# Ledger of designs, part 123: peptides against a protein of PDB entry 6O8C

Target 1, 262 residues: chain A of PDB entry 6O8C
Amino acid sequence: VGLRYEKISLPKIHPRYDLDGDASMAKAVTGVVCYACRTASTLLLYQELMRKGVRWLVELVKDDYNETVHKKTEVVITLDFCIRNIEKTVKVYEKLMKVNLEAAELGEISDIHTKLLRLSSSQGTIESSLQDISSRLSPGGLLADTWAHQEGTHPRDRNVEKLQVLLNCITEIYYQFKKDKAERRLAYNEEQIHKFDKQKLYYHATKAMSHFSEECVRKYEAFKDKSEEWMRKMLHLRKQLLSLTNQCFDIEEEVSKYQDYT

## One batch from the design tools (peptide; made by RFdiffusion4, then SolubleMPNN)

Design b2_p20_4_s3 (from b2_p20_4, 10 letters changed)
Fold by OpenDDE base, seed 2:
Structure b2_p20_4_s3 (fold): chain B 262 residues (1-262), chain A 20 residues (1-20)
Amino acid sequence: as target 1 above (262 residues)
Amino acid sequence: MKELEEEFEKVEKEYEELLK
């Protein structure tokens, strides 16, 4: 998962004064830094889209959680109602048993009561699990999305703009070197300027590549890794939530078997 | 070398100003 990009490196810059070689080198450097700019922009866009996706997913899971809590509450009410009705019935039959009339029926009802109490005990576990999920989704929880705002690159960093400025400087030198090449021979002063511009080109190119690697690529990779980890945890949480939902339905179904006694 | 360093510093300042 994630965007694929090619590893780029600067061409070798030869110290020798060579108008043809310098023009070719400058062209290559321009191409590399141009690619870096475009790649940085793409990586930034990806991260911004992922941040939106993360926020959306959090809200979706919270909604699912709330629905599960609602279902759990419904089941608890139904179960409690059933238990109370069975308990009333048990009391009536216990009074009748004093007269030796309904011992067999009392046994069956008592067994149902015991089963319902077991189901009720499982609700505590479901509640605890839901509370755990809630805590994980809370702002200070393990599944908080704060990392998405902290990790990676952001538009405010202006990385693309910084690279673009450097690219502009490099491009200007490239065009000058193209002109110098066309002159075939430079006057002494122009030659000195050319040599100086070559040093500037090296400086700008090195700065661009360092910025790209350290501030764009590295941070992107960190964001990507964190996002993958977070997504795995979220998927696991969703599975847990689904399991809890199914448990609620199972309990409801089991209670429905005893409706004739309630 | 000192002159070159001074020119690089100028370029760096110009770069920073362009990003303001």
Scores: peptide ipSAE 0.020, ipTM 0.527, DockQ to the pose 0.061; fails the geometry check
Fold by OpenDDE base, seed 3:
Structure b2_p20_4_s3 (fold): chain B 262 residues (1-262), chain A 20 residues (1-20)
Amino acid sequence: as target 1 above (262 residues)
Amino acid sequence: MKELEEEFEKVEKEYEELLK
C-alpha cells in the first residue's frame, strides 16, 4: 500500500494585467507548489524507509536460509548415521540367518533399511530447492535488491531542495503582488515590473510542476511498483523456506522412529 | 518574444545559482 496523494494542477493564469486577479492567482500557485514540495518530501521519506525495510528483509531471509541449511545438514548427518547402524545390524542378522536363526527379524530390519534409503533420496530435492533459493538471493539473482538503489528518488537528487528554491521565488512574487494590490494603481515602471514578474511566476510554477511530476511522482510510482513486486516474491520465498524446514523436521521425526532399532 | 526568452534565460541562471 503506497502513499496516497491528491492530484494537483496549476490554476489558470490569465494574461491580462489585473492586480487583484494576479494576487489571487499568485496565492493559489504558491499553495499548489507548496503542496508539491511537501508531497515530494513525503514520497522521498517513504522510499527511504522502504529501502531500509528491504535491506532488513534481505538479512532476515538470509538468516532463515542459513538456519534451514543448517537443519538440513543435521538431518542428513543423523540419517546417514542411522543408515550405517542399520546396515551393520543387517550384516549381523544375515550371518545368523545362515545358521537358520532370526530370519523373521532380518526381514523387519531390511524393510527399515529400505525406508531409510528412500528418505535419504528425498534429500536431493531439498538440496536442489535450497540451491535455487540461494541463487535467487545471490548478487545478480532474481531477488537482488539492486533495484532499491536505482529506482525512485534519492536524497542526493535534491528534488525537494530544487522545488523549494522555486517555491521561494514564487512566494516572493506573491508577496510583491499583495503589495501591488494594496497600492490599487501602479506607476508605469512598476506596472512593467509586475508584468515581468507574472511571467517569471508562470515560468517558475511550470518548472516546479514539471519537475514534481517527472522527477518525483513518476519515479516514485516506478519504485512503488517494483517494491510491491519484489516484496511479493520475497514473501513467497519465505514460505518456500518454511516448507523446506518442515520437510526436514518430518524426515527427522521419521528417522527417530527407527532409532530404537539401531 | 525575444525579450521574453531573454528574461527566461535570466531566471534560469538565477535558479541555477540558487542551487549551488
Scores: peptide ipSAE 0.021, ipTM 0.543, DockQ to the pose 0.069
Fold by OpenDDE base, seed 4:
Structure b2_p20_4_s3 (fold): chain B 262 residues (1-262), chain A 20 residues (1-20)
Amino acid sequence: as target 1 above (262 residues)
Amino acid sequence: MKELEEEFEKVEKEYEELLK
């Protein structure tokens, strides 16, 4: 899971003045930093897409939660109605028994009443589970998506733009080194400028690679890891909701068997 | 060479300020 990127490193920069070597080195550096820019852009895009996906999934799970709550409420209403009707029936039969009238169905009805009360108790467990899920989905809960806004890289960080500026500087020096190479030999002043530019190139390249590693890659990896963990938890929660929904259907089916007595 | 090094340090500082 996640984007694959190649581990990149700067080529070795030799301190020795060498027009051919310096041009080749500069070309290689340009390539590496160019790759870093592209990779940073891709990593940023991936994270932005993942953030959208996270928001979407949160809404989806909230909808699932609401549907489960609705189903639970429906079952509770039906169950309570059934219990009340059975209780009325039990009371009538009990009165008949007090008058020494035989009530053949009293035992069966009493058993049904007991079963319905047990089902009602199970609803309490479902309610507690739903409350737990709600708390986890709530702001500040264990499944809050606040991490998605905090972790990783963001467009506002302007990492790609910063790297692009460095790349532009490096590219300019590379093109100059290409020209210098073509000259075969430089005058003293031009040689000193070349040496100075080589130092600048090194500085820009090092800065670019440090920025890429510390501000792009590292943060991306942290985001990725947290995203994977959170996603697993969310999917598990969704399965729990489905289980609770199925339990509600099971209870509803069981209650339907006793509706003839109500 | 010393003058170039000083100029390089100056450019570094300017660059760091631009990145803030």
Scores: peptide ipSAE 0.018, ipTM 0.541, DockQ to the pose 0.065
Fold by OpenDDE base, seed 5:
Structure b2_p20_4_s3 (fold): chain B 262 residues (1-262), chain A 20 residues (1-20)
Amino acid sequence: as target 1 above (262 residues)
Amino acid sequence: MKELEEEFEKVEKEYEELLK
């Protein structure tokens, strides 16, 4: 689950003036920041795809919920109808019992009535469970997807573009340091420019890595953690809905056995 | 050196504008 990326760090920048070392260092820095840019882009893409997936899953679960509610309603109607019919039958037989007729049949019907009433009482627990699920899925509920819009990094943050600007600056300095290395020795003024560029390189690199770590990686990790937690909860919710649906089917099946008496 | 500092400031400004 989630994208794996390598922990990156800037190479040590030595203050000593060394044309060969500085070129090598600049190359390494360019590589690290380039990796950061690519990684930031990949992390952003992953999050955007996950957001789409989250929205899709929410709609799917809402559909599942509606189907379960529909099934529950159907069962309640059927059960209530069956209960009313059995109650009418019981009343008829009770009247007949006053005339010394079929006590055995009345007993059987009475038992069925009792069983149906028990099934009816169980509907209350299903209703309560559905209400709980509805509450959790509602706006502001525990399973709301608002976190997906708030957490992590977004295209509007322009993190990749910001890093790319810094990378471009770093790359330019790297290419200059390659040229400086080829010269083997620089004049005093050129040496001072080189030293100044080295400071700029450090500044840009540090800024890039800080931005990458604080604005890209940290926020991504927070998004990832929340997404994993939310997904687990949603999976559990779907299982609960399935269980409730199955309970409705079980009740319907049991009621169907008694329909011959009505 | 002053010219280089000015160029650096320009780059920094461009970056900051991008951050907005």
Scores: peptide ipSAE 0.020, ipTM 0.558, DockQ to the pose 0.047

Design b2_p20_4_s4 (from b2_p20_4, 9 letters changed)
Fold by OpenDDE base, seed 3:
Structure b2_p20_4_s4 (fold): chain B 262 residues (1-262), chain A 20 residues (1-20)
Amino acid sequence: as target 1 above (262 residues)
Amino acid sequence: DEELEEEFKRAEEEYKELLE
C-alpha cells in the first residue's frame, strides 16, 4: 500500500524586485520546503517500520520452516518404524505359507507393505521442497532481507536534518522579507541585501527540492517496490510451508491406518 | 557586486559541505 503524499513544486520566482511579492513568494517557498521536511520524515519512519516488519517476518517464517522440518522428521521415523514391523510380519507369514498356512493374510500384509513404501517415496519430494525453501531463506538466497538494509533512506543519511537546515535558512529569509515589506521602502544597501537574499532563497529552495526528490522520494519508492515484491514472495513461501505440513499430516494419517497390523 | 558574489560562493560551499 505505502504512504500517499502530494506532489509539490516551488512557486514561480520573479526576478523583479518587489517587496510585497517577494514576501509572499518566500512564504510559499517556506511552506513547500516545510512540507518536504515533514514528508521526508514520514517516509523515513515508514521505511524503518517496514524494516522491523521484514525482520519479524523472516523470523516467523524460519520458525514455521523449523516446525515443518520437525514434523516431517517425525513422520519419517513413524513410517520407517511401521515399515520395519510390516517387513517382520511378512517374513513370518512367508514361513507359514511354505506350510500352506495363512496365504490369504500374507497377500493383505504384502499390499500394505507396498503402500507404505509408496508413502516413503513421497518423502523425497517433501525433502526436496524443504531444501529449496531453506536455500531461499539462507544468507544470499533469493529471499534474503539484505535489500532492506541497502534500499531506501536511513536515519544515518540525515536527509531530514539536511532539509531542516535548508528550511531554517529559507525561513530566516522569509522573516526578513516580512520586515522588508513592512518598511515599504529600503535604502540602497538594504535593497541590495534583499536582492541577494532572494537569490539565496532560490538557491536553498532548489537544493531542498532536488534533495527531497532524489534522495528521499526516489529511494523511498525503490524501497517500497522492493518490499512489496519481497513480501509477496514471503507470503507465498509461507503457503508452501503450510502445504508441506499438510502433506506430512496426510501421510501420518495414512500410516495410522496400518498401525493395527504392526 | 563583488561582496554579493562572495557571499553566494560561501552559501554554495556550505551547502556542499552539508551534502557530504
Scores: peptide ipSAE 0.019, ipTM 0.594, DockQ to the pose 0.057
Fold by OpenDDE base, seed 1:
Structure b2_p20_4_s4 (fold): chain B 262 residues (1-262), chain A 20 residues (1-20)
Amino acid sequence: as target 1 above (262 residues)
Amino acid sequence: DEELEEEFKRAEEEYKELLE
C-alpha cells in the first residue's frame, strides 16, 4: 500500500577538475534532484488524496453507526412493547389461576416473559458496544482522523517549491558546465569560477537531498504507516457495527415468534 | 557568468525565505 519510489542518492562528486566529468556529474545531479521534486509532488498528492479518502471513510462509518443505532432503537421499542404486553397477560392469567383455570398456559407465558427479559438484557450489551464505538469515533477518540492533518507533508509546507528553488540553482550550474565542456579549455579565471560553481552545486544538491529525505520521505512514511494502522482499525470497527446490526435482527426475529401471544 | 551568479543568489535568497 502506498506509492513506491526509488531511494535516490547523489552521484559522487570528484574534486578533480574535469570539464567532461563535471558536466556529466552536474547532469546526473540535476536528474536526481529533479526526480526528488517530482517525487515530493507525487507523495504530496497521494497524501492529499488519502486525506480525502479518510474523511470519506469517517463519514461512511458514521452513517453505518447511525443506521445501527436506529435499528437498535427500533428493536428496543418492539421488545419493550412485547414485554409490557406479556406482563399484562401474565397478570390476567394469574387472576384466572386463582379460580383454577388455565394453569398450563400461565406457565408457558411466564417462560416467554423470562426469555424476553433475557433478550432485553442483551440490548444493554449492544448499547454499551455502540457507546464504545461512538467514543472511538468522537473527536479525540482512538479512531479520530486528526492524525491525517498532522502527519505527513502538506501543501503549506512548500516542500516542492523549496526543492524547485534548489533545482533551479543546480540546473543553472549544469548549463554553465555544459558550456564549459564545449569550450574544452577554460582560462584561469573561468576555471576558478567553474571550481567555485562546482562547490555551489554540491551544497545545493546536498541541501536538496537532505530536505527531500527529512521533510518529504520521512514524513510521508510516517503518514503511510499511520494511515494503514488507522484503516485496519476502521475496517474492524465496520465489522463490529455489522455484527451489532445482525444481533439486532436476530433479536427482532426472536421477538416476532412471541408476538402471537400478545 | 555574473548574471548566473546573481540568479544563484536570488534563488538562494528565495530558498532561505521559504525556509523561514
Scores: peptide ipSAE 0.019, ipTM 0.503, DockQ to the pose 0.040
Fold by OpenDDE base, seed 5:
Structure b2_p20_4_s4 (fold): chain B 262 residues (1-262), chain A 20 residues (1-20)
Amino acid sequence: as target 1 above (262 residues)
Amino acid sequence: DEELEEEFKRAEEEYKELLE
């Protein structure tokens, strides 16, 4: 789960003036920051796709919930109807018992009544479970998707663009250092410019790496961790809903066995 | 060379402080 990326670090920048070394270093720095830009872009894309997936899954689970509630309601209606019919039958047989009629049949019907009442009681547990699930899915609930909008990096942060600007500055210095290397020796003024550019290179590179690490990678990792946790909980919730649905079907099946007596 | 290294370190620290 998630994107794998290589841990990157800036090459050591030696303060020593060395045209060959500085060109090589600048090339390496350019490469590292370029990788950071690409990685940041990829991480952003991943998060945006995940956000879409999260929204999709929320809607799916809400649909599952509604279906379960509907099934539960259906079973409650059926069960209540069956109970009422059995109770009427019990009353009739109790009246007949006063005139010494079929005691065995009354016993059977009474047992069915008791079983139905137990099933009815179990509906309370299902209802409580559904209420809990509803609470968790509700706005502000434990499974709300608000985190997906808050955590991680967003296009509005303009992280990739900021890194690209720094990369452009670094690349310009790299190209200059290639030219400097080709000259083999620089005049004093040109040497001083080279040294200043090297400082600028370091500054831009450090800024880029810090931004990448703190604003891109760290936030991405936080998003990833939170998304994984949330996903596990959502999958578990779906299993719970399925279980509740199956319980409703089981009750319905059992009730159907007694409908012949009503 | 040592002076330049110190300048680099200072620049890095200044940037870190700016990000905080």
Scores: peptide ipSAE 0.024, ipTM 0.608, DockQ to the pose 0.102
Fold by OpenDDE base, seed 2:
Structure b2_p20_4_s4 (fold): chain B 262 residues (1-262), chain A 20 residues (1-20)
Amino acid sequence: as target 1 above (262 residues)
Amino acid sequence: DEELEEEFKRAEEEYKELLE
């Protein structure tokens, strides 16, 4: 999962004054830093899209949660109603039993009552589980999406723009080195300028690569890792919600078996 | 020229460390 990018490095820069070599080197450096700019932009875009996806998924799961809570509430109401009706029936039969009537039927009704109470107890566990899920999804919860706003790179960091500035400087020097190469020989002053520009080129290139690696790639990888971890947890949570929903349906079905007595 | 060579050497070392 995630974007693939190639590991890039700067070409070896020789300190020796060589118009042909320097032009070639400058061209190569320009290419590398250009790639870094494009890659940084792509990595940023990916992260922004993922952030949108994260927000969407959170809302989706919250909706699922609410639906599950609603279903649970419905089942609780139905179950409680059934229990109350059975309890009334039990009381009636207990009175009849005092005159030695309907003893066998009372036993059956009492058994149903016991079963319903057990089902009611399971609802408590479901409620607790739902509360746990709610707490996890809360702003301070373990599944909060705050990390998505903190981790990785952001447009406000202006990493791409910073790299582009460096690329522009490098490109300018490259074009000058092409001209220098075409001259075959430089005057003393021009030679000194060339040497200084070569130094500047090196510094710009090094700065670009450092920025790319430390501020773009490293942070992207951290974001990617965090997103993967978070996604796994969210998927697990969704499975839990589904399980709880199914439990509610199972209870509802079980209660329906006793409708003749309610 | 010697000073420049030393600067390049230092910069290369720093960059290499960064890539590791």
Scores: peptide ipSAE 0.025, ipTM 0.598, DockQ to the pose 0.048

Design b2_p20_5_s1 (from b2_p20_5, 11 letters changed)
Fold by OpenDDE base, seed 1:
Structure b2_p20_5_s1 (fold): chain B 262 residues (1-262), chain A 20 residues (1-20)
Amino acid sequence: as target 1 above (262 residues)
Amino acid sequence: SSEEKLRKELIELVFKFSEP
């Protein structure tokens, strides 16, 4: 999961004045920084897409939660109704037993009552689980998506634009060095300019690489790691919700078997 | 394209969550 990118490094910059070597070096530097710009852009895009995905997933899970809560509530109502009816029936049969009627039917109904009470007790566990899930999804909870807004790189950081500016400066120097190479020999003043431009190129290149590594790559990796962890937790949470829903359905089905006795 | 790959990855993630 995540974007794979190549680790890039600047070529060695020789201090010696060499028109051919300097042009070649400048070309290589341009290529590296160009790659950094493109990579930074793709890394940013990934993060922005993931942020959208995170928001979507949060809403999806909230919907699942609400549906589960609704189903649980429905089952509780049905179960309580069934219990009340069985209790009424038990009372009737108890009165009949006082008149020396057979106790076999009362035993069966009492067993059903006991089973229903056990099912009712299980609802408490489901409720507790739902409350836990709610707490995790709540603002400030363990599954809050605040990290998605804080971690990583953002368009407002203007990292791509900053790198592009540096790339433009480097590219300009590269084209000049290409021209210088074509001249084969420079006059003293032009040679001095070339040397100064070489220093500028080095400065821009190092700045670009540092910015790329520290402000783009590192932050991206941190974002990626957090996103992966969060996604795993959210997936697990959703599975828990599904399990709880299924438990509610199972209880409902079990209760339906006893409705004929009410 | 890298963008297409990213979109596909996101879609896959969405589907993974959408499936029980």
Scores: peptide ipSAE 0.028, ipTM 0.704, DockQ to the pose 0.109; fails the geometry check
Fold by OpenDDE base, seed 3:
Structure b2_p20_5_s1 (fold): chain B 262 residues (1-262), chain A 20 residues (1-20)
Amino acid sequence: as target 1 above (262 residues)
Amino acid sequence: SSEEKLRKELIELVFKFSEP
């Protein structure tokens, strides 16, 4: 999971004045920083797409939660109705027993009542689980997506643009070094300019690589790690919701067996 | 392209979450 990118490093910059070597070095530096720009753009795109995916998944899980709550509510209503009906029946049979009717029927109804009450108690556990899930999904909860807005790189950081500016400066020097190479020999003043430009090239290249590593790659990796952790937790939460839904169906099925007595 | 790979990964991720 995640984008694979090649590890890049700057070529060695030799301090010696060499028009051929300097042109070759400048070409290599241009290539490396160009790759950094493209990679930074790709890493940013990945994060933006992932942020959209995270938002989508949050909504999906909220929908699952609402469906589970709805099913739970339906079962509670059905169960409460059955309990009330059985309680009425028990009262009727208790009155009839005073008139010498068989105690065996009252025992069976009483057992059903006890079973229904046990099912009702299980609803409390489901409710508690749903409340826990709700708290985790709520703003500030453990599964909040606030990390997606805080971690990683953002378009507003203008990292790609900053790298592009540095690349432009480097490219300009590279083209000048190509011209210098073609001249084979430079006048004293031009040689001094060349040496100065070489220092500028080094400065820009170093700045670009530092920015790429610290502001692009590092932040991307942090975002990726958090996203993977969050995704695992969300998957687990969905499974929990499914389990709770299935428990509600099981309770409903069991209650349906006793509806003939109500 | 890198973008196409990203899209495929995202689709696969969505698919994994859509099918319990």
Scores: peptide ipSAE 0.029, ipTM 0.697, DockQ to the pose 0.107; fails the geometry check
Fold by OpenDDE base, seed 2:
Structure b2_p20_5_s1 (fold): chain B 262 residues (1-262), chain A 20 residues (1-20)
Amino acid sequence: as target 1 above (262 residues)
Amino acid sequence: SSEEKLRKELIELVFKFSEP
């Protein structure tokens, strides 16, 4: 799960003044930091997409929840209606029994009443489960999506732009080192500039790599881990909602069998 | 539509998390 990226490291920077070696080193550094920029951009885009996905999934689950609640309510109404009708019938038959009238059907009706009451009791469990789900989906609940806004990298951090600035500086030095290489030998002043630029290159490269590792990769990994955990919980919640919905349908079907007696 | 494309991408993304 998530984006795959390659672990990158800077090439060894030798302190020795070598126009050919320095040009080659600068080229390699440019490549590494360029990769870091592209990777950081890709990781950011992935996270932004995932944040949208999280929001979308939350809305989807809320819709599922509302549908389940609606179905549960319908079943409760139907069940209560059936129970009331059966209870009326039971009372009539009980009166008939008191006057020694034959009421052989009383036993059957009483059994139906008992079954309906059991079904009604199961609705209490469904209600409790729905309440639990509602609490988990609440803004302060265990399935809140606040983490998606807090974790990871964001466009406002401008990590890609910061890396790009460093890359530009590095690239300029690389191009100068290519020119220096072509000159084969530098005058004293130019040599000193080259040495200073090499130090600058090192600092820019080190800064880029540290920024990439600490501010891009590390935060991305944290975001990914949290997203995976959250997603598993949300998927489980959806399955739970589906189960509750199915239970409501099962109850409705069973109640329908007794409607002829009401 | 752009919305449909986004939805498809999001769905695919969501399902990637269905299995570790």
Scores: peptide ipSAE 0.026, ipTM 0.665, DockQ to the pose 0.489
Fold by OpenDDE base, seed 4:
Structure b2_p20_5_s1 (fold): chain B 262 residues (1-262), chain A 20 residues (1-20)
Amino acid sequence: as target 1 above (262 residues)
Amino acid sequence: SSEEKLRKELIELVFKFSEP
């Protein structure tokens, strides 16, 4: 998971005045910063898409949770009803035995009662597990998606726009350097301007690269790491929910075997 | 396009979670 991008670096900028070299250098710088702009845009897009995915997954898991809770509730109702009926039956047989009436079925009914009580206890464990899951999914819980809003880069940061501005400045200088190269020789004043522009180019380029590295790449990587961790946890949680659901079905099936005695 | 690839990846991720 994640985008692959190449690590980029600025070409060496020589301090020497050289129209051919400066034009070539400027071209290379333009290319690098252009790549940074495109990459930053792509990284941002990835994160935005991932945020949407995260929200979707949260809702999906919440739905799964609710379904599991619902199923558990149904099973509890059925189980409780069965237990109550069995208890009534047990009382009747106990009374019969007190008056010396044979109750051959009492042992079987008592065993069923014991089994049902065990199932009831297991429901308590399921309830506790569901409560834990609910806590984890709740705001402030361990599986909260707050990180998705905090980590990474956002459109509001305007990183792409900032880089684009710098790219525009760099590109302008590059085009001028192409013209300068074509002239083969510059007048003194034009030469001085060229030298100043070269300094500006350096400034813009370094600013762009720093911004790209520190504000785009680094934050993206942090987001990616958090997303991967969170995703693993969410997957595990979903598996837990499925397990709990299956346990409910198993209990329901077992209870159904005893309904004939109620 | 890169965007299309990203969308595909997201879809695949969603499907992974949608499957039991």
Scores: peptide ipSAE 0.030, ipTM 0.700, DockQ to the pose 0.110; fails the geometry check

